Peptides against a protein of PDB entry 2L9B. Designs and how they scored, part 77

Target 1, 91 residues: chain A of PDB entry 2L9B
Amino acid sequence: ANFLSQKFPELPSGIDVNINMTTPAMMISSELAKKPKEVQLKFLQKFQEWTRAHPEDAVSLLELCPQLSFVTAELLLTNGICKVDDLIPLA
Target 2, 91 residues: chain A of PDB entry 2L9B as posed
Amino acid sequence: ANFLSQKFPELPSGIDVNINMTTPAMMISSELAKKPKEVQLKFLQKFQEWTRAHPEDAASLLELCPQLSFVTAELLLTNGICKVDDLIPLA

## One batch from the design tools (peptide; made by RFdiffusion4, then SolubleMPNN)

Design b1_p26_4_s4 (from b1_p26_4, 10 letters changed)
Fold by OpenDDE base, seed 1:
Structure b1_p26_4_s4 (fold): chain B 91 residues (1-91), chain A 26 residues (1-26)
Amino acid sequence: as target 1 above (91 residues)
Amino acid sequence: MVAKGADIDAIIAFFDKQVEREKAEQ
């Protein structure tokens, strides 16, 4: 947590997940569903651009913040950009 | 350690800022 904050000081802290009531994946799905499609696609666009510019940082971020992987996967699937089988190598 | 979910709006803002900063440096 300290390393994450040090390396990415402007990264949001996130929202606590009560795993007894929900899973992180379900929470992510529900929160994403509240967002307009243009916002969802904007996320993918910005994340793509940032990842291209900072691939090593992207790897570190995804390792330290797996929530982001769930977000990305969910958006890719729900917007029909990829299929579940396409994500198998990333699991 | 408590599991945390994603704050979507904040994450978008974070990446938006990073991308714009990178572009501004070009």
Scores: peptide ipSAE 0.201, ipTM 0.683, DockQ to the pose 0.541
Fold by OpenDDE base, seed 3:
Structure b1_p26_4_s4 (fold): chain B 91 residues (1-91), chain A 26 residues (1-26)
Amino acid sequence: as target 1 above (91 residues)
Amino acid sequence: MVAKGADIDAIIAFFDKQVEREKAEQ
């Protein structure tokens, strides 16, 4: 197993994205749009709870899984929890 | 080239499991 699987053994493997056909961001946005709002908010809630309890692991996970950073940002924006301007200082 | 992307339902399930494990450890 790779380092990511070793550090987070219960982390799902994810899905493959053919970047010649689409971008990971486009695919993630499409998948998010398929989920009802309650599911999107559930993700944010669970992620928030876990990150509060495990801040160092959360940072590591976000560094190792940039797709998760995109998911989080997209959900915050699309649900009106934050604005683009709120994310600019973090870029 | 192929890159890994997010499986949203699987990610949610992962965090559900982490939260439940945390509760069980308390």
Scores: peptide ipSAE 0.137, ipTM 0.606, DockQ to the pose 0.666
Fold by OpenDDE base, seed 2:
Structure b1_p26_4_s4 (fold): chain B 91 residues (1-91), chain A 26 residues (1-26)
Amino acid sequence: as target 1 above (91 residues)
Amino acid sequence: MVAKGADIDAIIAFFDKQVEREKAEQ
């Protein structure tokens, strides 16, 4: 068993994407755009709450699931919660 | 070449469940 599946058994496996057609980032951006703002903010709230309770697990998750980092970053930026420059130290 | 993309609804549900568990444990 890989570390990710072992530690986060309920984490979605994701969707296999042909990168010649699209990228994970493009797919995430497209799917996020379909969600109402309140849903986007709800995600951020839930992620924030979980991160507060499990900060080390959050770091591990983001390291192993870079797509989730993109999701979070895009939500923060598109909703005006942070600026691009705020994310530079994290990149 | 194939890469894995995120299922946004599934990810939201995942975090909903994690937060629910944490609240129940407190």
Scores: peptide ipSAE 0.146, ipTM 0.641, DockQ to the pose 0.686
Fold by OpenDDE base, seed 5:
Structure b1_p26_4_s4 (fold): chain B 91 residues (1-91), chain A 26 residues (1-26)
Amino acid sequence: as target 1 above (91 residues)
Amino acid sequence: MVAKGADIDAIIAFFDKQVEREKAEQ
């Protein structure tokens, strides 16, 4: 198993995406957008709680899966939790 | 070329489980 699988043994394996059609981030965003708002917010809440409890693991995950950063930011903006200006320091 | 996408339900379940584990460990 690779490092990602060893560090996060219960992390989903994911699906194959044709990069000529879309990016992984776009695929994740598209599928999550199909879920009810309450599901999107619940996901975001769970991710936040996990990040607070495991900040080093969260950094590792986001470095290895940068598409999750994009999706998280998109959810924050879409649901009015933060503004674009709030994300500029992170760029 | 192929890259990894996501099973959204599986990702949601992953974080649900991680948070519940943390609560149980407290």
Scores: peptide ipSAE 0.275, ipTM 0.712, DockQ to the pose 0.618

Design b1_p26_5_s1 (from b1_p26_5, 11 letters changed)
Fold by OpenDDE base, seed 5:
Order: structure tokens, then C-alpha cells, then sequence
Structure b1_p26_5_s1 (fold): chain B 91 residues (1-91), chain A 26 residues (1-26)
């Protein structure tokens, strides 16, 4: 089993998307944007808690699934948590 | 600071940096 299957056994099988990272990220962001802000913030909070507890795995996840960085950035901005200037140094 | 661990992971991942650049430049 690959890293994702091992570390995230609860993941669904998923849906085929194009190989571009941008389109899948935009799709995820769009779907999340349709949810109440409390759901979006809960998602970010759980991701933060997991990342804090498993920093090396988080880096590995972001390396394997860079789309998540795109999604996270958009969530942070749209919820007023960060500004673009906060993300520029990370890029 | 509430999401600092996420920001740190983004900083540490080269793939994340590339994705962030694409996001910012979109």
C-alpha cells in the first residue's frame, strides 16, 4: 500500500481527475466554499491539529498531494485568516 | 498562530511552495 493508503485508511477510493494540480484544487475549494463557514473552519482546525501532531507526515502529504496546499491557501484567505502577503514568503 | 503548524508544513514542503506559487499567480 502507498503512503496515503497506509496513513489515511479512511480515505475513499476517490474520483479520477486531470493530472493538473490546479483544477482538482479548485474543485475541492469550490465544494468547501459551498459549506457553512463553521464546516470550513472545522476542517482547517482538524488539519492543524493533525499537522501539529504529525509534522513530518504533514510535509510528506503536502509533497505527495500539493493540491492540498492550494486548497488550504484559498480556505485561509477566504475565511480572513491570512492575507496574500502571509503566503508569499512560503511560495 | 492558530494555524501555524499548517504554515510551517507549507514552508517545509517544496511541492507546497510550487502549489502556492500557482495559487498566487492564478
Amino acid sequence: as target 1 above (91 residues)
Amino acid sequence: SKYQAILDALRASPGAGAALRKFIEQ
Scores: peptide ipSAE 0.563, ipTM 0.907, DockQ to the pose 0.693
Fold by OpenDDE base, seed 3:
Structure b1_p26_5_s1 (fold): chain B 91 residues (1-91), chain A 26 residues (1-26)
Amino acid sequence: as target 1 above (91 residues)
Amino acid sequence: SKYQAILDALRASPGAGAALRKFIEQ
């Protein structure tokens, strides 16, 4: 089993997307942007809770799925959690 | 601080940097 299957055993099977960083992230971000802000924030909150409890796994997840970093950054920015200036040093 | 763990993970992840650059530059 791969990392995602092991760490998220109840994760439903997705669909294949282009093998690149940007396009899948943009697709995910676009879908999330269609959800109410409350849903977006709840998603971030659950991700934060898991990340706080499992920081090493979170780092590994972001390494293996850089698309998720893209999506997370966009959610943080668009929901007013941080500014671009907060992300620049991380890039 | 509410999402500090996420920020820490982004900082620590080598793969995050490239993704963040693409996000910022889009």
Scores: peptide ipSAE 0.573, ipTM 0.910, DockQ to the pose 0.700
Fold by OpenDDE base, seed 4:
Formats: sequence, structure tokens, C-alpha cells
Structure b1_p26_5_s1 (fold): chain B 91 residues (1-91), chain A 26 residues (1-26)
Amino acid sequence: as target 1 above (91 residues)
Amino acid sequence: SKYQAILDALRASPGAGAALRKFIEQ
């Protein structure tokens, strides 16, 4: 919680979600899927820029919030950036 | 890759790997 507050000071308090891997990720993915492709790609671009600038923090974030990995994978696939075979070696 | 930093972070995070497995297996 302290990490998120430091790195994302504008992050609001979340809503209650089921404590599991898939439900929060599916909720996020569902909301993103409602946005135009350009918005989805902009999200990925911003995440890429931040990750490039803060690689160790990005790893820490993914450890703390593995749901984001789930969401990111889905965005990469649905936008035709990667194939499943590209993600398997990462798992 | 345009998103290589993301891919690198996913590779470097064991937790991310677990999440990816869940994603692939669902």
C-alpha cells in the first residue's frame, strides 16, 4: 500500500472486489475493452514508458498487483501485438 | 519491440508469471 501511494499519489481508493486473480483482472479488461483501440494502445504506451523509466518498480508493481499482468497480457493479445506463444515463455 | 520493457518486466516478475499462467489456462 505504501509503495502504491508513493509511486501513484493520485491513485484513488479502490472498490471492494473478490480476492482472487481473475475477477479484478476481468473487471479491468472488460472496462478497457469498452474503449476504442486507440485508448487501449495509449494505456499500453503509458505503461511502457513508465516501465522503461522505472524497470525495478515495474517488477515490484507486477509482484504486488499480478492482476495487472493478466490485464496486460489480454491487451497485448486482443490488439494483435503478441500471440499466446509469445507469452508462454514468460509464464 | 514497441513494448519490450513491459515484456521484460513480465519475464522478471515471478508473480507476473503466475498470473500469465492463470490467463493462459483459463
Scores: peptide ipSAE 0.606, ipTM 0.922, DockQ to the pose 0.693
Fold by OpenDDE base, seed 2:
Structure b1_p26_5_s1 (fold): chain B 91 residues (1-91), chain A 26 residues (1-26)
Amino acid sequence: as target 1 above (91 residues)
Amino acid sequence: SKYQAILDALRASPGAGAALRKFIEQ
């Protein structure tokens, strides 16, 4: 919470969900899947640029919110950027 | 890779790894 407040002061208000891995990630993924491919790719590109510029913050974010890794993997697969075999070594 | 920084962050985070395992297993 402290990390998010400091690093992302302009984040919109969120909605608390049950503390688990699958439900929050699936909720986010389902909403992104409703968007055009162009929007999904633009999101990934912005996330990549931010991660490249702030690698330590990106790792900290993924530690705090591992559900985002779930979402990211879904986007990479559904847009044909990666195959499952590409993700297995990361797990 | 075009998204290599993301992949590197996923690799570097144990929490991310746990999430990826759940994703792959579903």
Scores: peptide ipSAE 0.606, ipTM 0.921, DockQ to the pose 0.689

Design b1_p26_5_s2 (from b1_p26_5, 11 letters changed)
Fold by OpenDDE base, seed 5:
Structure b1_p26_5_s2 (fold): chain B 91 residues (1-91), chain A 26 residues (1-26)
Amino acid sequence: as target 1 above (91 residues)
Amino acid sequence: SQYEAILEALRASPGAGAALRQFIAQ
């Protein structure tokens, strides 16, 4: 069975986008940026809670969908949680 | 530290590293 379908059964099928990493991530980030700060932070908090509980699955998800790392970085920076210098050691 | 698990996952994932490099380089 597909990893995404198993771990995220409520995840929609998605849309056809370019296969490159940057463009889809930027689109997602742009949509999230339109939401109130509270919604963005709630999103990050839920992702943090899930990642804390399922660290191996989180790594697998980021491996399969590295665009999410791009999105996460954007959210962290735009909300003033991290600076670029905080992300450089992770790259 | 509130998002430390996320940061650790980013560190541990090779795919995440590639994405971060692209993000930083843009």
Scores: peptide ipSAE 0.575, ipTM 0.914, DockQ to the pose 0.706
Fold by OpenDDE base, seed 4:
Structure b1_p26_5_s2 (fold): chain B 91 residues (1-91), chain A 26 residues (1-26)
Amino acid sequence: as target 1 above (91 residues)
Amino acid sequence: SQYEAILEALRASPGAGAALRQFIAQ
């Protein structure tokens, strides 16, 4: 997409996955789960910093790539940052 | 919250809502 190319010029081509949201999210979550907790938290911190600086772009990104919301939710839960009850109002 | 901007983006994105529903339901 033009948005992704513009905002993330160094984004790799990637690999085709099943046409669904669950499979991509599970793949990303699985890879992140292999990393140390500090790396997972670093990811969240960088995402937070970017989102704070570019809130409109963050919303657009999540609309274009809903799998990232899935992944983010899982990271927040698995790292004890929030509980399911904190996510329910967002759904 | 350290991640308040993320949470706000999740709230504001309809696509995020759908993803969250699927995540919670799994």
Scores: peptide ipSAE 0.550, ipTM 0.910, DockQ to the pose 0.697
Fold by OpenDDE base, seed 2:
Structure b1_p26_5_s2 (fold): chain B 91 residues (1-91), chain A 26 residues (1-26)
Amino acid sequence: as target 1 above (91 residues)
Amino acid sequence: SQYEAILEALRASPGAGAALRQFIAQ
C-alpha cells in the first residue's frame, strides 16, 4: 500500500498534473493563497505541530512529495515566518 | 524557532534540497 494513503486516508481525490516541481507547487500555493492569512497561518501551525510529533513521517512525506517543500517555503516566506537566509542552508 | 520542526524536516529530506533550490532560484 502507498505510504500516503496509509498515513493520510482523509486526502481528497486529486487530478492529473504535470510531473515536475514548479507546476504542482504553484497550483497548491495558488489554492492556499485564496485562503485568508489567518487560515494559512493556522495551516502552518498545525503542520508544525504534526511535524514535531511525527518527524519521521514528515521526512517521508517530503521525500515522497518534494513539491511540498516548495509549497512550504513559499508559505513560510509569504507569511513572514522565515527569510530566504533561513532556507539557503537547507538547499 | 516557532517552526523548527518543519525546518528540520526540510533539512532531513533528501528531496527537499533540490526543491528549495528551485524555489529560491525562481
Scores: peptide ipSAE 0.587, ipTM 0.916, DockQ to the pose 0.626
Fold by OpenDDE base, seed 1:
Structure b1_p26_5_s2 (fold): chain B 91 residues (1-91), chain A 26 residues (1-26)
Amino acid sequence: as target 1 above (91 residues)
Amino acid sequence: SQYEAILEALRASPGAGAALRQFIAQ
């Protein structure tokens, strides 16, 4: 058990991935891209609902797992939810 | 907006910002 597993018990089980930003993020994005648009949107909606209810935990999760920010950005753009101009102020 | 909470979390996380910069730059 580590900090992430204890603080975020709903995280699914997984295996270690390469220690870098792009490779694990692109792998996750690739898997999500295989799903229908409705499934991708449902994923984002659930993440939004959880983030709204637990804003501090969401920030902590993104800080500890910045790859999730990479994945989230790609999903937002790919699904036409945001434009690049919407993300620039956040970076 | 529909995803405002996500955007706010991204804004509030310095680590997220670094990841976003890398994403935008590629």
Scores: peptide ipSAE 0.598, ipTM 0.919, DockQ to the pose 0.691

Design b1_p26_5_s3 (from b1_p26_5, 10 letters changed)
Fold by OpenDDE base, seed 2:
Structure b1_p26_5_s3 (fold): chain B 91 residues (1-91), chain A 26 residues (1-26)
Amino acid sequence: as target 1 above (91 residues)
Amino acid sequence: SEYAAILEALRASPGAGAALAKYIAM
């Protein structure tokens, strides 16, 4: 909450959803899946670059917003960037 | 399915976000 506001000050208003629910993550993944592959790959690339540049913030973000872990993993798998076996040790 | 299960586990498991962040950075 406060972390997102200060680290992402230009983040537009969103819809309030229960962070502990699976459905919000699935909905986000579904919306991203509608984007062209090139857009999805560019998104992942930018996120990876940001994560490398801000590793502590990336950890904080994904811990505070676990739905994003779901979404990111879905994109990785859907685009063939990694396999399920690659993610099992992380869970 | 294993596919669905891993996604939910990454969302629901404490520490999974930290692990994923580190994985993505590599």
Scores: peptide ipSAE 0.666, ipTM 0.947, DockQ to the pose 0.119
Fold by OpenDDE base, seed 5:
Structure b1_p26_5_s3 (fold): chain B 91 residues (1-91), chain A 26 residues (1-26)
Amino acid sequence: as target 1 above (91 residues)
Amino acid sequence: SEYAAILEALRASPGAGAALAKYIAM
């Protein structure tokens, strides 16, 4: 929570959800899947660029918010950017 | 399915977030 407030001050307040639940991750993925492919790819591109520029923060973020790992992986697979076999070693 | 299983594994497995961050950065 402290990390998110410092690094992402522009985030909307939203609602507090259990980050360990599957349903929140699926919900986020579902909403992103409704966006145009261009928007999804732009999101992935920006996230990749940010991760390259801030590798330690990226690790902290994904460890703190594992729902984002689910979301990111879904986008990668759905858009044909990677295959399941590419992700198996990461799990 | 294998598809659904890998997504849940990435969410649920300790250290998967760190591994994915490094994968994305490459």
Scores: peptide ipSAE 0.666, ipTM 0.947, DockQ to the pose 0.119
Fold by OpenDDE base, seed 1:
Structure b1_p26_5_s3 (fold): chain B 91 residues (1-91), chain A 26 residues (1-26)
Amino acid sequence: as target 1 above (91 residues)
Amino acid sequence: SEYAAILEALRASPGAGAALAKYIAM
């Protein structure tokens, strides 16, 4: 089994998507942007807490799913949690 | 734009996911 299936056994199979394309990341960001601000912040908070508890798994997740890096960064920026300058060193 | 560029860089750059994970954890 792949990493995601092992760490998140309840995940569905999903569809075959080219993770290197911009469109999948933009679509996810667009859908999250439709949610209330408090929902977006709660999502980020839970993701942060999980990342702190599972730092190595978090690295693996974002390396394997680069679309999530795009999505997370946009959520951080659009909610005023960080600035572009904060993310430049990471790129 | 700088805004669009940073999002694409985080998606496309090797090691960016690892760096972002560490940033989020702080």
Scores: peptide ipSAE 0.666, ipTM 0.946, DockQ to the pose 0.119
Fold by OpenDDE base, seed 3:
Structure b1_p26_5_s3 (fold): chain B 91 residues (1-91), chain A 26 residues (1-26)
Amino acid sequence: as target 1 above (91 residues)
Amino acid sequence: SEYAAILEALRASPGAGAALAKYIAM
């Protein structure tokens, strides 16, 4: 929570949910899937660039917010950037 | 579904976030 507010100061106050539940991840993923492909790809690109520039923070983010691992992985798969077999070793 | 299973595994598995962060950085 403190990490997110520091790194992303303009984030709105969220709803209190269990971040370890599948449903919140699915909801986020579903909303992103409604965006144009160009927006999805731009998001992934910017996220990748940020991850490269801030590798330790990226690890902290995804460890803290596992719902984002779900979301990111689905974006990778649905946009044909990787295959399921590519992600199996990560799990 | 392999597809659904891998998404849930990445969410639920300790250390998967770190692994994914490193993967997407490559």
Scores: peptide ipSAE 0.667, ipTM 0.947, DockQ to the pose 0.119

Design b1_p26_5_s4 (from b1_p26_5, 12 letters changed)
Fold by OpenDDE base, seed 3:
Structure b1_p26_5_s4 (fold): chain B 91 residues (1-91), chain A 26 residues (1-26)
Amino acid sequence: as target 1 above (91 residues)
Amino acid sequence: SEYEAILEALRASPGAGEALKKFIAE
């Protein structure tokens, strides 16, 4: 229906968020916490590979879906892959 | 902490939501 869906038809629809009961960040963090470390790392690896192969699409996706930037940053930090200083200029 | 500040800044990004829930699972 929108540019995002047309450009990235493979993306899931996601779920609605009731802002009076929870926040998107809370839901994202909750979903991440359900994943074993191995799954989290695998996601990062695949995402990294994809972004390298499709840099233009990656930029568009991250701009249109800032949730993914949040996810990536949290996973990188919590798994000790990078430090805060690495992400400061990107925030 | 700086970590928390960065996360807060990212959470404040327009369009935040749970659209990528299943993408995370891939």
Scores: peptide ipSAE 0.027, ipTM 0.589, DockQ to the pose 0.069
Fold by OpenDDE base, seed 1:
Structure b1_p26_5_s4 (fold): chain B 91 residues (1-91), chain A 26 residues (1-26)
Amino acid sequence: as target 1 above (91 residues)
Amino acid sequence: SEYEAILEALRASPGAGEALKKFIAE
């Protein structure tokens, strides 16, 4: 197993994206949209709780998996929790 | 447009080539 799998064994593998048909952002956005709002909010809540409990691991995870930051940012924006200006420093 | 700019910046990060379908599907 690689470093990511060893450090975060509970993290499932992602899927490859066919860039001729879609983009990672479009794919992620589509998958998120398939989830009820309640599930989307539950994800944010669980991720928030985990990052609070494991801040150092959270930083490492987000560095290794920046697509997770994309997921979080989009969920925050689409659910009206954050404004775009709130995320500009992170872009 | 600012929304799209933020998304583009995040999407362009290394490792963004894999969708988190399985993770989100939990």
Scores: peptide ipSAE 0.035, ipTM 0.573, DockQ to the pose 0.069
Fold by OpenDDE base, seed 5:
Structure b1_p26_5_s4 (fold): chain B 91 residues (1-91), chain A 26 residues (1-26)
Amino acid sequence: as target 1 above (91 residues)
Amino acid sequence: SEYEAILEALRASPGAGEALKKFIAE
């Protein structure tokens, strides 16, 4: 298993994507929404704790896997933890 | 909407599109 799957098992493991029917971002959003709220929150908690403990590694990971920034933003918004206005400066 | 604009900006970052495809396909 890859690092993301092992460290953050709350994330979707991967599915077939037909890009003619939907975008990868839409698929990620849809798959995340299928996870129980407690699982979504657990991921956010674990990712927050890990990034605090490993800030340089976190930056490297986000550069290597920019989709993780999308995932995090989506989960923060859909769970009401952040408002859209809070994330505008980061876009 | 602002929400859609943020999502679009994140998706449009360098390498994001291909990374998203790989993420789903993993």
Scores: peptide ipSAE 0.029, ipTM 0.561, DockQ to the pose 0.083
Fold by OpenDDE base, seed 2:
Structure b1_p26_5_s4 (fold): chain B 91 residues (1-91), chain A 26 residues (1-26)
Amino acid sequence: as target 1 above (91 residues)
Amino acid sequence: SEYEAILEALRASPGAGEALKKFIAE
């Protein structure tokens, strides 16, 4: 957590998940569902651009926050941009 | 399913921290 905040000072703070009430995946999916399709696509575009501009930071972020990989994969699949078979080689 | 297997692998994380709510809101 300390390393994460130091490396990515502009990253918004997170919240703890009460595993008795929900899971991180469920919470993430719920938050994504609140966003219009246009916003979801905009996120994918901006994240793609950011990863291109900051590849080392992007790798570190995804390693530290695999939840973000979950978000990206779910958005790609849900919006029909990718098929499951497209993502298997990346796992 | 392959879909569920991939999602399960990607969502696995150390601890119960969730940093994406506010990130997505931006």
Scores: peptide ipSAE 0.038, ipTM 0.575, DockQ to the pose 0.067

Design b1_p26_6_s1
Fold by OpenDDE base, seed 3:
Formats: sequence, C-alpha cells, structure tokens
Structure b1_p26_6_s1 (fold): chain B 91 residues (1-91), chain A 26 residues (1-26)
Amino acid sequence: as target 1 above (91 residues)
Amino acid sequence: MEELKKTLLETLKRASELRREREALA
C-alpha cells in the first residue's frame, strides 16, 4: 500500500481500503456513475491527456491499482466509448 | 473519441499484461 506513495510521491493522501480489489473498484465506479455523463467524459479525457504525457506512469498506476483499471474500463464501456469485445484482452 | 479509446485501452492492456506476468511468476 505504501508502495504507491513511493512510486507516485506527488499523489495526495488517500484512504486505506481492503486488499480485495472488487469492493474498492465498485465503490469508485458507483461514485463516478453518480456524476453527469459530461463529467465522466471529462474525467476520461483528462486521464487520457495525462496518459499521453506520462505513458509509463499511467501503465504503472493501472498495474499497481487494478481498481482503477476496472473503473476505467467500466467508464469506457458505460459511456459507449468501447465495446465489450474491446475488453476481452484485459481478461 | 477513437483516440481516447485507443489510448486508454492500450494502457489498460499493458497494465493487465504486466499483472498477469507478475502473477505467473509469483
């Protein structure tokens, strides 16, 4: 858990969650789903922009935080940006 | 939108591959 703060020293302080990835992912997705679609899209766009600027950091973030991978994939799917078939390689 | 899709899916894919590789070696 403390590994993330070492890898990403500029991250703000977070909260501890269970080791289980499912619950955190579902919680994050649930909270984001409460936001307007426009906000969700902006979130994805900002994430994409950051990913373009910092591709290795983005990969590391998603690798180390599979919760965020789940959230990102779900956002792409639910907003019609990708199809279910696009997610097959992730499984 | 296609570029958004491509960028994020590729990143997700790479992250997933790395996780699978680490799990396989563990």
Scores: peptide ipSAE 0.614, ipTM 0.913, DockQ to the pose 0.776
Fold by OpenDDE base, seed 2:
Structure b1_p26_6_s1 (fold): chain B 91 residues (1-91), chain A 26 residues (1-26)
Amino acid sequence: as target 1 above (91 residues)
Amino acid sequence: MEELKKTLLETLKRASELRREREALA
């Protein structure tokens, strides 16, 4: 948390969640899954644009927040953008 | 869509590599 705050000083305080990867990721994914596919795709596109503009920050974000890596991967899968085989090297 | 896939998968890959490297050093 302290390291994240230093890397991303404008991050909000957030809320307490279980200190693991799976549970927070599932919570985020479930909320995103409630949105229309168009909204999910738009989210991915905006994330892509930010990643292109700030590649090192994007890598750091996903490294420090494996929960977000999970969420991103799941969004790619459920929207048919990638296949399970594409994610094998990430494990 | 291919560029979207490429961009995000590459970022995910690099993040995963760094996590593994950091864990190995810890």
Scores: peptide ipSAE 0.614, ipTM 0.914, DockQ to the pose 0.815
Fold by OpenDDE base, seed 5:
Structure b1_p26_6_s1 (fold): chain B 91 residues (1-91), chain A 26 residues (1-26)
Amino acid sequence: as target 1 above (91 residues)
Amino acid sequence: MEELKKTLLETLKRASELRREREALA
């Protein structure tokens, strides 16, 4: 059992992707970009709600899955929710 | 939208800090 299996036992099975930072992040971002803006916003809102309810788990998830950090940041940027300057401290 | 921004950016920031700390020791 790995960290994700222990902390998130209800997670569905994923799809195999290349093991690196760039490829998985770009794949996820690309798929999300195909969705309507209202769907993207709804996704962010659901993620926010979950983060509020489970802040430590959210931090752990994003820490151990930097691909998801990248995707989240890109969604915030492309939807005009944050600015580039907001992302500088995250580098 | 501002609260959405605040919540997620703070989470991203904390995650980034922890990641950098672990990577520095790896």
Scores: peptide ipSAE 0.615, ipTM 0.914, DockQ to the pose 0.770
Fold by OpenDDE base, seed 1:
Structure b1_p26_6_s1 (fold): chain B 91 residues (1-91), chain A 26 residues (1-26)
Amino acid sequence: as target 1 above (91 residues)
Amino acid sequence: MEELKKTLLETLKRASELRREREALA
């Protein structure tokens, strides 16, 4: 079992997508961008709450899933929560 | 909103640092 299955035992099975990291991230971001801003904000808020409760797990998740890091950064930027300058150190 | 920004950016930052460290050691 990989790290994710061990750390997150209730993780559901995924869907087979292109194996590169960029395409899946863009697909997820695109789908979320179709939702109303209030829905996107609610998603970020719930993610924040979980992150506060489980900071080490959140870091591990984003480390091992750079696709999710991309999606999170994109949502922060497009919703005006952060600026481009805030994302530069992440590259 | 500021706390949301702070929390998630810090998490993203730490994740990025760990990836770089892991890659450097590989």
Scores: peptide ipSAE 0.614, ipTM 0.914, DockQ to the pose 0.835

